# Peptides against a protein of PDB entry 4Y8H, part 54

Target 1, 196 residues: chain A of PDB entry 4Y8H
Amino acid sequence: TSIMAVTFKDGVILGADSRTTTGAYIANRVTDKLTRVHDKIWCCRSGSAADTQAIADIVQYHLELYTSQYGTPSTETAASVFKELCYENKDNLTAGIIVAGYDDKNKGEVYTIPLGGSVHKLPYAIAGSGSTFIYGYCDKNFRENMSKEETVDFIKHSLSQAIKWDGSSGGVIRMVVLTAAGVERLIFYPDEYEQL

## One batch from the design tools (peptide; made by RFdiffusion4, then SolubleMPNN)

Design b2_p19_3_s2 (from b2_p19_3, 12 letters changed)
Fold by OpenDDE base, seed 5:
Parts: sequence; structure tokens; C-alpha cells
Structure b2_p19_3_s2 (fold): chain B 196 residues (1-196), chain A 19 residues (1-19)
Amino acid sequence: as target 1 above (196 residues)
Amino acid sequence: MEEIRRQNEELAKKVAEAL
């Protein structure tokens, strides 16, 4: 797995590979690593598929309840719910989650919740087995307030590098762009990103 | 930042061991 979320000038972009590994089988799942928990609040999931799906489902439920009572939740609120679940259950969970969202007040925000359930607000975050290979690249190439296009390219190059070195990553690169304009889904195929 | 990276690596190891 290779996942990341990057704040930029107009919001935030989440990115993920699509490879799933189950024993000897390698499959390409389409959308599960990028999961919607609210209209403009999404997460990247790494670790146990079952654990992270359960967490995301619970968060989505809580945010729906929140919305019905108080209106649209902030990304920080979503991250707080994730944190509570991950931290309180850390002894029984194998999960790493990046929460990313957009709202008009806070713009694009990223919160990373690594194993153990700590929460960290960052301008960008990377996770998954592929992330180990791209810390240096990301540190060198990330810039704050990039354009949408620059950010897409940054994520595409980063995940491409992760996929090159991580056997547990591959398939298509999926992205979700969250801005004032709405939600946009992008897809990039190996024939494109492998040449980067 | 280092702690986050360490935890990510630990998670990756745990996943690999479970496969």
C-alpha cells in the first residue's frame, strides 16, 4: 500500500495505489483505499482491511449523526473521531489512517493517525508500506500552496516511486481532489506513471 | 516526524507478517 494526502492552494488531494495482497494473490481494487466519510472529508487507509473499514464505517456514521444535529463537521472533528477509535482500541487494531478534508473556513487539512492512535496535523502525509521508500523524495519536492496540477504531479511521481520499490503497491493510482468546487476523482494507469 | 515514520514502518511489518 502507498497512500498520501497533500494540502495545496485550493484544498487537498488524497492519493492511493490500488493493489491488494492476499497471500499469493495480487488484485487491483478500485476505490477502497480512498474512503469517503463525509462529502468533503475522506481518508486513506493502510493496515488491516477489516480494521480500517470498520473504523471508517463508524466514523461515517458519527459524522452523519453530527451533520443531522449540528451541520457539516470540520476535518478536525473527523480526525478526532478517528483518533478516539484508533487510540482506545490500539491493542486490537492494525490501522494507519490519513484523514483529509476541505471546508471554507479551514481550507484543505490533513491529519495522520499512525499505528498507536496518535494524531498529527500536517501539510502533507504519507503512509503504507510504500511510504518508506519516498520520505526523501517527498521531503525534497513538497511545497506549500502548490497548484492543483503541481499537486497532482507531486502525488503521481511520489506514488510512482513508491510502487517501483514496494511489491505490495501497484495497479492504478487513484486521487480524490477536495476543493470549494466539489469532489473530483482522478485515475492514472501504469502505462503513464511507470514512465515517470 | 520520526515517530510517525517509525510507526508507519512498524505497521508495514505487522501487515507483512500477517500475510
Scores: peptide ipSAE 0.572, ipTM 0.922, DockQ to the pose 0.888
Fold by OpenDDE base, seed 1:
Structure b2_p19_3_s2 (fold): chain B 196 residues (1-196), chain A 19 residues (1-19)
Amino acid sequence: as target 1 above (196 residues)
Amino acid sequence: MEEIRRQNEELAKKVAEAL
């Protein structure tokens, strides 16, 4: 798995590969590593598919309930719900989650919740087995307040490098762009990103 | 950042061991 979320001038972009593994079998099927928990709050999931899906489902439910009572939750609120679930169940969970969202007040925000259930607000975050190969690349190439196009390119190059080195990553690169304008879904295929 | 990276690596190891 290779996942990341990057704040930029106009919001935030989440990115993920689509490879899944089951034992020795590798599948390049499109997956839901990018998961919606609210209209403009999404997450990247790493670890146990079952664990992370369960957490995301619970968060989605809580945010729907929150919305019904109080209106649209902030990204920080969503991250807090994720953190609570991950920390309280840390002994029984194999999960790493990046939460990313956009609202008009806070703009794009990224919160990473690694194994153990701590929460960290960052300008960008990477996770998954592929992330270990691209820390240096990302640290060198990330810039704050990039354009949408620059950010898409940064994520595409980063994940391409992760996929190149990580046998557990591959397939398509999916992205979700969250801005004031709405939600945009992007997909990039191996024929394109392998050439980078 | 170092702690996050360590935890990500630990997670990757756990996943690999479970497969």
Scores: peptide ipSAE 0.561, ipTM 0.919, DockQ to the pose 0.940
Fold by OpenDDE base, seed 2:
Structure b2_p19_3_s2 (fold): chain B 196 residues (1-196), chain A 19 residues (1-19)
Amino acid sequence: as target 1 above (196 residues)
Amino acid sequence: MEEIRRQNEELAKKVAEAL
């Protein structure tokens, strides 16, 4: 798995590979590791497919309840719900989650929740087995307040590099763009990103 | 950041061991 979320000038973009492998915690099928928990709050999932799906489902439920009572939750609120679930169940969960969202007040925000259930607000986050190969690249190439196109390119190059080295990553690169304009899904195929 | 990276690596290891 290679996942990331990147804040930029107009919002935030989440990115993920699509490969899943056979194992105790992972179904051998193409999966969308970018999961909606609210209209403009999404997450990137790494670790156990079952664990992370269960967590995301619970968070989505909580955010729906929240919305019905109080209106649209902030990204921070969503991250707090994820944190509570991950931390309280840390001994029984194999999960790493990046939460990303957009709202008009806070713009794009990224929160990473690694193994153990801590939460960290960052301008960008990477996770998954492929992330270990691209820390250096991301640190050198990330810039704050990039354009949409620059950010798409940054994510595409980053995940391409991760996929090159991580046998557990591959398939298509999916992205979700969250801005004031709405939600946009992007997809990039191996023939495109392997040439980078 | 280093702790996050360590935890990500640990997660990756756990996943790999479960394959």
Scores: peptide ipSAE 0.518, ipTM 0.908, DockQ to the pose 0.726
Fold by OpenDDE base, seed 4:
Structure b2_p19_3_s2 (fold): chain B 196 residues (1-196), chain A 19 residues (1-19)
Amino acid sequence: as target 1 above (196 residues)
Amino acid sequence: MEEIRRQNEELAKKVAEAL
């Protein structure tokens, strides 16, 4: 898996590959690793498909309940729910989550929750087995307050490089753009990103 | 940041169905 979320001038963009594996084998399945937990709060999932799906389902439920009682939750609130679940169940979970969201007050925010259930607010985050290959690239090329197009390009290039080196990453690159304008879904196919 | 990197690397362990 190669996943990332990047804050930019107008919000946040999440990106992911779509490959799944069973042990050492590539599974014959295209998985969406970008998961909605609220209208403009999404997460990137790495680790166990089952564990991360269960966590995301629980968070989505909590945020729906929250919304009915208190209105739209902040991204920080969502991250706190993820953190509690991941930390309290750390002995029984194999999960790495990046939480990203947009609201008018806080704009785009990113919270990374690595194995163990700590939470870290960052301007951008990367995770998954492919992330190990692109820490240097991302650190060099990330800039705060990029345009949408610059951010899409940054994510596309980053994930392309991760996929190139990580056998557990591949398939399509998916992105979700969260801004005041709404939610936009993007997809890029190997024929495009392999040439970068 | 180093701890986050280490944790991400540890997460790359084999699972029944892994992302």
Scores: peptide ipSAE 0.214, ipTM 0.812, DockQ to the pose 0.502; fails the geometry check

Design b2_p19_3_s3 (from b2_p19_3, 13 letters changed)
Fold by OpenDDE base, seed 4:
Structure b2_p19_3_s3 (fold): chain B 196 residues (1-196), chain A 19 residues (1-19)
Amino acid sequence: as target 1 above (196 residues)
Amino acid sequence: MEEIRKENEELTKKVREAL
């Protein structure tokens, strides 16, 4: 798995590969590692698919209840709910989760939640088995307040590099763009990103 | 950033060959 989320001038973009693995078996299925928990709050998931899906479902439920009582939650609120659930389940959870969202007040925000249930607010985050190969690339190429197109290219190139070196990553590259204008899903296929 | 990277790298090892 290779996942990332990147803030930019107009919001935030989440990106992920689609490969799933079970030990020695590599499934070239289109797996959605980008999960909606609210209209403009999403997460990237790595690790145990079942466990992280359960957490995401619980978060989505809590944010729906929150919305009915208090209005739209902030990305920070969503990240806090994730953090608590990950911390409470840390003994049984192998999860790397990146929470990203957009609202008019805070704009695009990214929170990374590594194992143990800590939470860190960052301008961008990477995780998953492929992330170790692209820390240097991301540090070199990330810039604050990029355009949408620059950010898409940054994520596409970053994940392409991760996929190149990580046997547990591959398939299509999926992205979700969160801005004031709404939600946009993007997809990029191996034939285009393998040649970058 | 360095501590976050270390945590993520440790997670990477644990999650290798999984989702």
Scores: peptide ipSAE 0.026, ipTM 0.563, DockQ to the pose 0.466; fails the geometry check
Fold by OpenDDE base, seed 2:
Structure b2_p19_3_s3 (fold): chain B 196 residues (1-196), chain A 19 residues (1-19)
Amino acid sequence: as target 1 above (196 residues)
Amino acid sequence: MEEIRKENEELTKKVREAL
């Protein structure tokens, strides 16, 4: 798995590969690792697909309950819920989660929740087995307040490199763009990103 | 915040039971 989320001028973009692995079996089918927990709060998940999905489902439920009582939650609130669930279940979870969201007050925000259930707010985050190959690339090429197009390109190039070197990453690159304008899903196929 | 914490603890328990 290769996942990332990047803040930019107008919001935040989450990106992920779509490969799934089970033992020696590698599937390049189009899988959605980008998970909605609220209208403009999403997450990227790595590790146990079933376990992280269960966490995301619970977070979604919690945020719905929160919304009914207090109004739309912040991205920070969502990250806190993830953190608590991951921390309390850290002995049973193999999970790396990136939480990203947009609201008019805070704009785009990214929170990374590595194994162990800590939480870190960052301008961008990468995770998954493929991330180990692109820390240097991302650090060199990331800039704050990029345009949407620049950010899409940054994510596309980053994940392309991760996929190139990580046998557990591949398939399509999916992105979710969160801005004031709404939610946009993007998809890029190997024929495009392999040429980068 | 305290109410959220309590709710999170309850939800966390549900997660553990599901794992």
Scores: peptide ipSAE 0.014, ipTM 0.489, DockQ to the pose 0.041
Fold by OpenDDE base, seed 3:
Structure b2_p19_3_s3 (fold): chain B 196 residues (1-196), chain A 19 residues (1-19)
Amino acid sequence: as target 1 above (196 residues)
Amino acid sequence: MEEIRKENEELTKKVREAL
């Protein structure tokens, strides 16, 4: 798995590969690792698909209740709910989760939640088995306040590099763009990114 | 806090059983 989220001038973009593996074998399915927990709050998931889906479902439920009582939650609030659930289940959970969201007050925000259940706010985050191959690349090429197009390109190149080296990453690259204008889903196929 | 934790645990169990 290779996942990332990147803040930019107008909001935030989440990105993920789609490969699913079982042990050393590649499953013949495409997995969506980008999950909606609120209108403009999403997460990237790595590790146990079943366990992380359960967590995401619980978070979504809590945020729905929150919205009905208090209005739209902040991205930080969503990240805190994820953090608590991941921490409480840390002994039985294999999960790397990135939470990203947009609101008019805070703009695009990214929070990374590693296996231990800590939470870290960052301008961008990477995770999954493929992330180990692209820390240097991302550090070199990331810039704050990029345009949408620059950010899409950055994510596409980063994930392409991760896929080249990580046997557990591959398939299509999916992205979700969160801005004031709304939510946009993007998809890029191997023939497009393998040449990068 | 404790009540919230218990609620989350119960909900987690239900969600896992449903998946």
Scores: peptide ipSAE 0.007, ipTM 0.454, DockQ to the pose 0.038
Fold by OpenDDE base, seed 1:
Structure b2_p19_3_s3 (fold): chain B 196 residues (1-196), chain A 19 residues (1-19)
Amino acid sequence: as target 1 above (196 residues)
Amino acid sequence: MEEIRKENEELTKKVREAL
């Protein structure tokens, strides 16, 4: 798995590969690693697909409840709910989760929740088995307040590199763009990103 | 957050048991 979320001038973009692995078997499928928990709050998931889906479902429920009582939750609130669930289940839960969202007050925000259930706010985050190969690349090439197009290219190149070196990453690259204008979904295929 | 946290404690236990 290779996942990342990047804040930019107008919001935040989440990106993920789609490969699924079971033991030594590699399947190039369109696996949903980008999950909606609120209109403009999404997460990237790594680790156990079933376990992290259960966590995301619980978060989604609580954010719906929160909305009915208090209005739209902040991305920080969503990250806190994730953190609590991951921390309380840390003994049995093998999960790395990136929470990203947009609102008019805070703009694009990214929170990373690594194994153990800590939470860290960052301008961008990477995770998954493929992330180890691209820390240097991302550090070198990330810039704050990039345009949408620059950010898409940054994510595409980053994940392409991760996929190149990580046998557990591959398939299509999916992105979700969160801005004031709404939610946009992007997809890029191997024939395109393998040439980068 | 406090209200959500309290409610999550019960759900968290259920998740843990399912893992």
Scores: peptide ipSAE 0.013, ipTM 0.466, DockQ to the pose 0.043; fails the geometry check

Design b2_p19_3_s4 (from b2_p19_3, 12 letters changed)
Fold by OpenDDE base, seed 4:
Structure b2_p19_3_s4 (fold): chain B 196 residues (1-196), chain A 19 residues (1-19)
Amino acid sequence: as target 1 above (196 residues)
Amino acid sequence: MEEIRKEIEELNKKVKAAL
């Protein structure tokens, strides 16, 4: 897996490859690793497909309940729920989660929840087996307050490089854009990003 | 939390896939 989330001028963009593996075999080429937990709070999933799906389902339920009682949760609140689940179950989970969300007060925010269940607020985060290949590239090329187009390009190039080197990453590149204007899903195919 | 752990374990038995 290669996943990332990047804050930018108008919000946040999540990105992911789409490969799922079972051992050395590609089980699914078009997996959706970008998972909605609230209207404008999403996550990127890495690690166990089952573990991360279960966690995301629980968080989604919790945030729905929260909303009914208190109104729209913050991205920080969502990250806290993820953190608690991942930390309390760290001995039985293989889950790496990036939480990203947008609200009018805080704008785009990114929280990374690595194995072990710590939480880190960052301007951008990368994770998954492919991320190890692109730390240098991302550090060099990330800038604060990029445009939407610049951020899409940054994510596309980053994930393309990760996919190139990581056998556990591939398929399509999916993105979710979260801004005041709403939610937008993007998809990029190998014939495009492999040429970058 | 224990129930959640059990559910995750059961899911892992059914879905041995990695992201």
Scores: peptide ipSAE 0.218, ipTM 0.624, DockQ to the pose 0.055; fails the geometry check
Fold by OpenDDE base, seed 3:
Structure b2_p19_3_s4 (fold): chain B 196 residues (1-196), chain A 19 residues (1-19)
Amino acid sequence: as target 1 above (196 residues)
Amino acid sequence: MEEIRKEIEELNKKVKAAL
């Protein structure tokens, strides 16, 4: 897996490859690793497909319950729910999660929750087996307050490089854009990003 | 949380795919 989330001028963009593996075999080419837990709070999933799906489902339920009692949760609140689930069950879970969300007060925010269940707020985050190959590239090329187009390009190039080197990453590149204007889903196919 | 853990473990028995 290669996943990332990037804050930018108008909000945040999540990105992911779409490969799922079972052992050494490719099981699915078009998995959706970008999962909605609230209207403008999403996550990127890496690790166990079952574990990360279960965690996301539980978080979604908690955020729905929260909304009914208190109104729309912040991205920080969502990240805290993820953190508690991942930390309390760390001995039985293989989950790497990036939480990203947008609200009018805090704008775009990114929280990374690596194995072990710690939580870190960052301007951008990368994770998954492919992330190892792109730390240098991302550090060199990330800028604060990029445009939407610049951020899409940054994510596309980053994930393209990760996919190139990581056998566990591939397929399509999916993105979710979260801004004041709403939610937008993007998809990019191999013929496009492999040439970058 | 224990109940949640058991549910996740049961799911893992059924789904062995990795992301």
Scores: peptide ipSAE 0.209, ipTM 0.630, DockQ to the pose 0.054; fails the geometry check
Fold by OpenDDE base, seed 5:
Structure b2_p19_3_s4 (fold): chain B 196 residues (1-196), chain A 19 residues (1-19)
Amino acid sequence: as target 1 above (196 residues)
Amino acid sequence: MEEIRKEIEELNKKVKAAL
C-alpha cells in the first residue's frame, strides 16, 4: 500500500493506490483504500484489510452518534476515535491509518496513526509499505498552501514513485478532495502515472 | 486451547488480505 493525505490551500486531498495482496499474490487490483467516516472526514487505510475496515466502521458509527447529539464532529475528534481504537487494540490489530478532513473552522487537517496507535497532526502524511520510497521526494516537493492542481500533481507523482518500487502497491491512484465545495473523487490509471 | 489459538492466528495472518 501507498497512501497519503495532503493539506492544501482549500482543504485536503487523500490519495491511495488500489492494490490488495494476499501473500505474494495480487488479490484485488482496484481496491478502494479511501474510506468515508463522515461527510468530509475520510481515512486512508494500510495494513490488514479486515482490521482497517473494522476500525473505520466503528469510527463511522461513533461519528454518526456524535453528529446526532452534538452536530458535525471535527477531524480531530475523528482522529481521537481512531487513536483510541488503534491504541487500545494494538496487540490485536495491524492498522496504519491516515485521517483527513475538512471543516470551515479548521480547514484541511491530517492526522497519521501508525501501528501502535500514536497520533500525529501533520501538514501532510504518507504511510504504507510504499511510503518508505518517497519520504525524500515528499519532503523536497511538499509546499504549504498549494493549489488543488498542484496538490493533485504532487500526490500523483509521489504515489507513482511509491508504486514503482513497492510490489505491494499498484493499480489505479484514487484521490478524494475535501473542500468547502464538497467531496470530489478522482482516479488516475497506470498509463498516465507510470510515465511520470 | 492456547496452542490451537496461536495456530489459527498464524493461519489467519497468512490468508488475510493486506493493503
Scores: peptide ipSAE 0.269, ipTM 0.591, DockQ to the pose 0.048; fails the geometry check
Fold by OpenDDE base, seed 2:
Structure b2_p19_3_s4 (fold): chain B 196 residues (1-196), chain A 19 residues (1-19)
Amino acid sequence: as target 1 above (196 residues)
Amino acid sequence: MEEIRKEIEELNKKVKAAL
């Protein structure tokens, strides 16, 4: 898996490859690793498909309950719920999560929750087995307050590089753009990003 | 949290895929 989330001028963009594996075999080429937990709070998932799906489902439920009582939760609140689940169940989970969300007060925010259940707020985060190959690239090329287009390109190039080196990553590149204007899903195919 | 753990564990028995 190669996943990332990037804050930018107008919000945040999540990105992911789409490969799922079973052992050494590709089980699914078009998996959706970008999961909604609230209208403008999403996550990127790495690790166990089952574990991360269960976590996301629980978080979604909690955020729905939260909303009914208190209104729209912050991205930080969502990250806290993820953290609690991952930390308290660390011995039984294989889950790496990036939480990203947008709200009018905080704008785009990114929280990374690696194995073990720590939480880190960052201007951008990368995770998954493919991320190890792109730390240098991302550090060199990330800029704060990029445009939407610049951020899409940054994510596309980053994930393309990760996919080149990581056998556990591949397929399509999915993105979710979260801004004041709403939610937008993007998809980029190998014929496009492999040429970058 | 124990209930959550068990739910995840049971789900893992059904799904073998990794991301």
Scores: peptide ipSAE 0.207, ipTM 0.630, DockQ to the pose 0.055; fails the geometry check

Design b2_p19_4_s1
Fold by OpenDDE base, seed 5:
Parts: C-alpha cells; sequence; structure tokens
Structure b2_p19_4_s1 (fold): chain B 196 residues (1-196), chain A 19 residues (1-19)
C-alpha cells in the first residue's frame, strides 16, 4: 500500500493505490483504500483489510451518533476516535490510518495514526509499505497552500514513485478532494502515472 | 488441471487480505 493525505490552499486531498495482497500473492482486485467516515472526513487505510475496515465502520457509526446529538464533528474528533480504537486494541490490530477532513473553521487537516495508535497532526502524511520510498521526495516537493492542481500533481508523482519501488502497491491511483465546494473523486490509471 | 487450479484459487481467496 501507498497512501497519503495533503493539506492545501482550499482543503485536503487523500490519495491511495489500489493493490491488494493475499499472502505472498498480488490479488487481481482493485481496492478502494479511501474510506468515508463522514461527509467531509475520510481516511486512508493500510495493513489488514479486515482490521482497517472494522475500525472505519466503528468510527463511522460513532460519528453518525455524534452528528445526531451535537452536529458535524471536527476532523480532530474523528482522529481521536480512530486513535482510541487503534491504541486500546494495538495488540490485536494491524492498522495504519491517515485521517483527513475539511470544515469551514479548521479547513483541511491531516492526522496520521501509525501502528501502535499514536496520533500526529501534520500538514501532510504518507503511510503504507510504499511510503518508505518517497519520504525524501515528499519532503523536498511538498509546499504549504498549494493549489488543487499542484496538490493533485504532487500526490500523483509521489504515489507513482512509491508504486514503482513497492511491489505491494499498484493499480489505479485514487484521490478524494475535500473542500468547501464538496467532495470530488479522482482516478488515474497506470498508463498515465507510470510515465511520470 | 483446471479443477486443481480452481481449488487453489479458492483456498487463496480465504487468506487474509493486506492493503
Amino acid sequence: as target 1 above (196 residues)
Amino acid sequence: DEELLRKLLEELAKLPEVL
């Protein structure tokens, strides 16, 4: 897996590859690793497909309850729920999560929750087995307050590099753009990103 | 052997998926 989330001028963009592995095999399945937990709060998932899906389902449920009682939750609230689940169950879970969301008050925010259940608020985050190959690239090329187009390009190039070197990453690149204007899903195919 | 292949694929499908 190669996943990332990047804050930018107008909000936040999540990105992910779509490859899934089963044991030592690469499955012929195009997986959506970008998961909605609220209208404008999404997560990137790495690790156990089952574990991360279970966590996301629980978070989504909690945020629905929260909304019914208190209104729209903040991204920080969502990250806190993820953190609590991941930390308290760290001995039984294999989950790497990036939480990203947008609201009018806080704008785009990114929280990374690596194995162990710590939480870190960052301008951008990368995770998954492919992330190890792109720390340097991302550090050199990330800028705060990029445009949407610049951010899409940054994510596309970053994930392309991760996929190039990580056998556990590949397929399509999916993105979710979260802004005041709403939610937008993007998809990029190998013929495009492999040439970068 | 198509039948053997089918069985192997079925067993593979039961293994945990990793992202």
Scores: peptide ipSAE 0.497, ipTM 0.799, DockQ to the pose 0.540; fails the geometry check
Fold by OpenDDE base, seed 1:
Structure b2_p19_4_s1 (fold): chain B 196 residues (1-196), chain A 19 residues (1-19)
Amino acid sequence: as target 1 above (196 residues)
Amino acid sequence: DEELLRKLLEELAKLPEVL
């Protein structure tokens, strides 16, 4: 897996590859690793598909309940729910999560929750087996307050580089753009990003 | 062997999926 989330001028963009692995074997199954937990709060998932799906489902439920009582939750609140689940169940879970969201007050925010259930707020985050290959690239090329187009290109290039080296990453690159204007899903195919 | 491959794929499908 190669996943990332990047804050930018108008909000935040999540990105992910789609390859999955079964046991020790690389599968050609396509998975959507970008998961909605609220209208403008999404997550990137790495690790156990079952574990991360269960966690996301529980978070979604909690955020729906929260909304009914208190109104729209902040991204920080969502990250806190993820953190509690991942930390309290760390002995039984294999989950790496990036939480990203947008609201008018806080704009785009990114929280990374690695194995163990710690939580870290960052201007951008990368995770998954492919992230090891692109720490240097991302550090060199990330800029704060990029445009939407610049951010899409940054994510596309970053994930493309990760996919080149990580056998557990590949397929399509999916993105979710979260801004005041709404939610937009993007998809990029190998013929495009392999040439970068 | 087509049959062997089919059986192998079926067994692999039962293993946990990792992202």
Scores: peptide ipSAE 0.490, ipTM 0.791, DockQ to the pose 0.517; fails the geometry check
Fold by OpenDDE base, seed 3:
Order: structure tokens, then C-alpha cells, then sequence
Structure b2_p19_4_s1 (fold): chain B 196 residues (1-196), chain A 19 residues (1-19)
């Protein structure tokens, strides 16, 4: 897996590859690793497909319950719910999560929750087996307050490099853009990003 | 909710896929 989330001028963009593995084998299945937990709060998933889906489902449930009682939750609240689940169940779960969301008060925010269930707020985050190959690239090329187009390009190039080197990453690149204007889903195919 | 998590994990008991 190669996943990332990047804050930018108008909000936040999540990105992911789509490859899955079964044991030691590369699966032909294309998976959507970008998962909605609230209207403008999404996550990137790495690790166990089953574990991360279960966690996301529980978080979605809690956020729906929260909404009914208190109104729309903040991205920080969502990250806290993820953190608690991942930390309390760390001995039985293999989950790496990036939480990203947008609201009018806080704008775009990114929280990374690596194995073990710690939580870190960052301007951008990368995770998954492919992330190891792109730490240097991302550090060199990330800028604060990029445009939407610049951020899409940054994520596309970053994930393309990760996929190039990581056998456990590949397929399509998916993105979710979260801004005041709403939610937008993007998809990029190998013939496009492999040429970068 | 650990019990809810356990139930969901059991319901999702499929061939192990890794992302």
C-alpha cells in the first residue's frame, strides 16, 4: 500500500493506490483504500483489509451517533476515536490509518495513526509499505498552501514513485478532495501516472 | 466499543487481504 493525505490552500486531498495482497501473492482485486467516516472526514487505510474496514465502520457509527447528539464532529474528534480503537486493540489489529477532514473553522487537517495507536497531526502524511520509498521526495517537494492542481500533481507524482518501487502497491490512484465546495473523487490509471 | 469491534471483525472473517 501507498497512501497519503495533504493539506493545501483550500482543504485537504487524500490519495491511495488500489493493490491488495493475499498472503505472499499479489491479488488482482482493486480495492478502494479511501473510506468515508463522515461527509467531509475520510481515511486512508493500510494493513489488514478486514481490520481497517472494521475500525472505519465503528468510527463511522460513533460519528453518526455524535452528530445526532452534538452536531458535526471535528476532524480531531474523528482522529481521537480512531486512535482509541487502534491503541486499545493494538495487540489484535494490524492497522495504519491516515485521517483527513475539512471544516470551515479548522480547514483541512491530517492526522496519522501508525501501528501502535499513536496519533500525530501533520501538514501532510504518508504511510504504507510504499511510503518508505518517497519520504525524501515528499520532504523535498511538499509546500504549504499549494493550489488544488499543484496538490493533485504532488500526490500523483509521489504515489507514482511509491508504486514504481513497492511491489505491494499498484493499480489505480484514487484521490478524494475535501473543501468548502464539497467532496470530489478522482481516479488516475497506470498509463497516465507510469509516465511521470 | 471492543465488543462491537470483535463482532465486526468476526463478520468480516474472509480470506486475509492486506492493503
Amino acid sequence: as target 1 above (196 residues)
Amino acid sequence: DEELLRKLLEELAKLPEVL
Scores: peptide ipSAE 0.468, ipTM 0.779, DockQ to the pose 0.358; fails the geometry check
Fold by OpenDDE base, seed 4:
Structure b2_p19_4_s1 (fold): chain B 196 residues (1-196), chain A 19 residues (1-19)
Amino acid sequence: as target 1 above (196 residues)
Amino acid sequence: DEELLRKLLEELAKLPEVL
């Protein structure tokens, strides 16, 4: 897996590859690793497909309940729920989560929840087996307050490089853009990103 | 052997998936 979330001028963009493995084998499945937990709060998933799906489902439920009682939760609140679940169950979970969301007050925010269940607020985060190959690239090329187009390009190039080096990453690159204007899903195919 | 391949693929589909 190669996943990332990047804050930018107008919000936040999540990105992910779509490859799924089954043991040592690449499964013939195109997975959506970008998962909605609230209207403008999404997550990137790495690790166990089952574990991360269960966590995301629980978070979604909690946020729906929260919304019914208190209104729209903040991204920080969502990250806290993820953190608690991952930390309390760390001995039984293999989950790496990036939480990203947008609201008018806080704008785009990114929280990374690595194995063990710590939480870190960052301007951008990368995770998954492919992330190890792109720390240097991302550090060099990330800038604060990029445009949407610059951020899409940054994510596309970053994930393309991760996919190139990581056998556990591949397929399509999916993105979710979260801004005041709404939610937008993007997809990029190998014939495009492999040429970068 | 197509039958063997089919069986192998079915078994692989039952294994845990990792992202």
Scores: peptide ipSAE 0.501, ipTM 0.799, DockQ to the pose 0.520; fails the geometry check

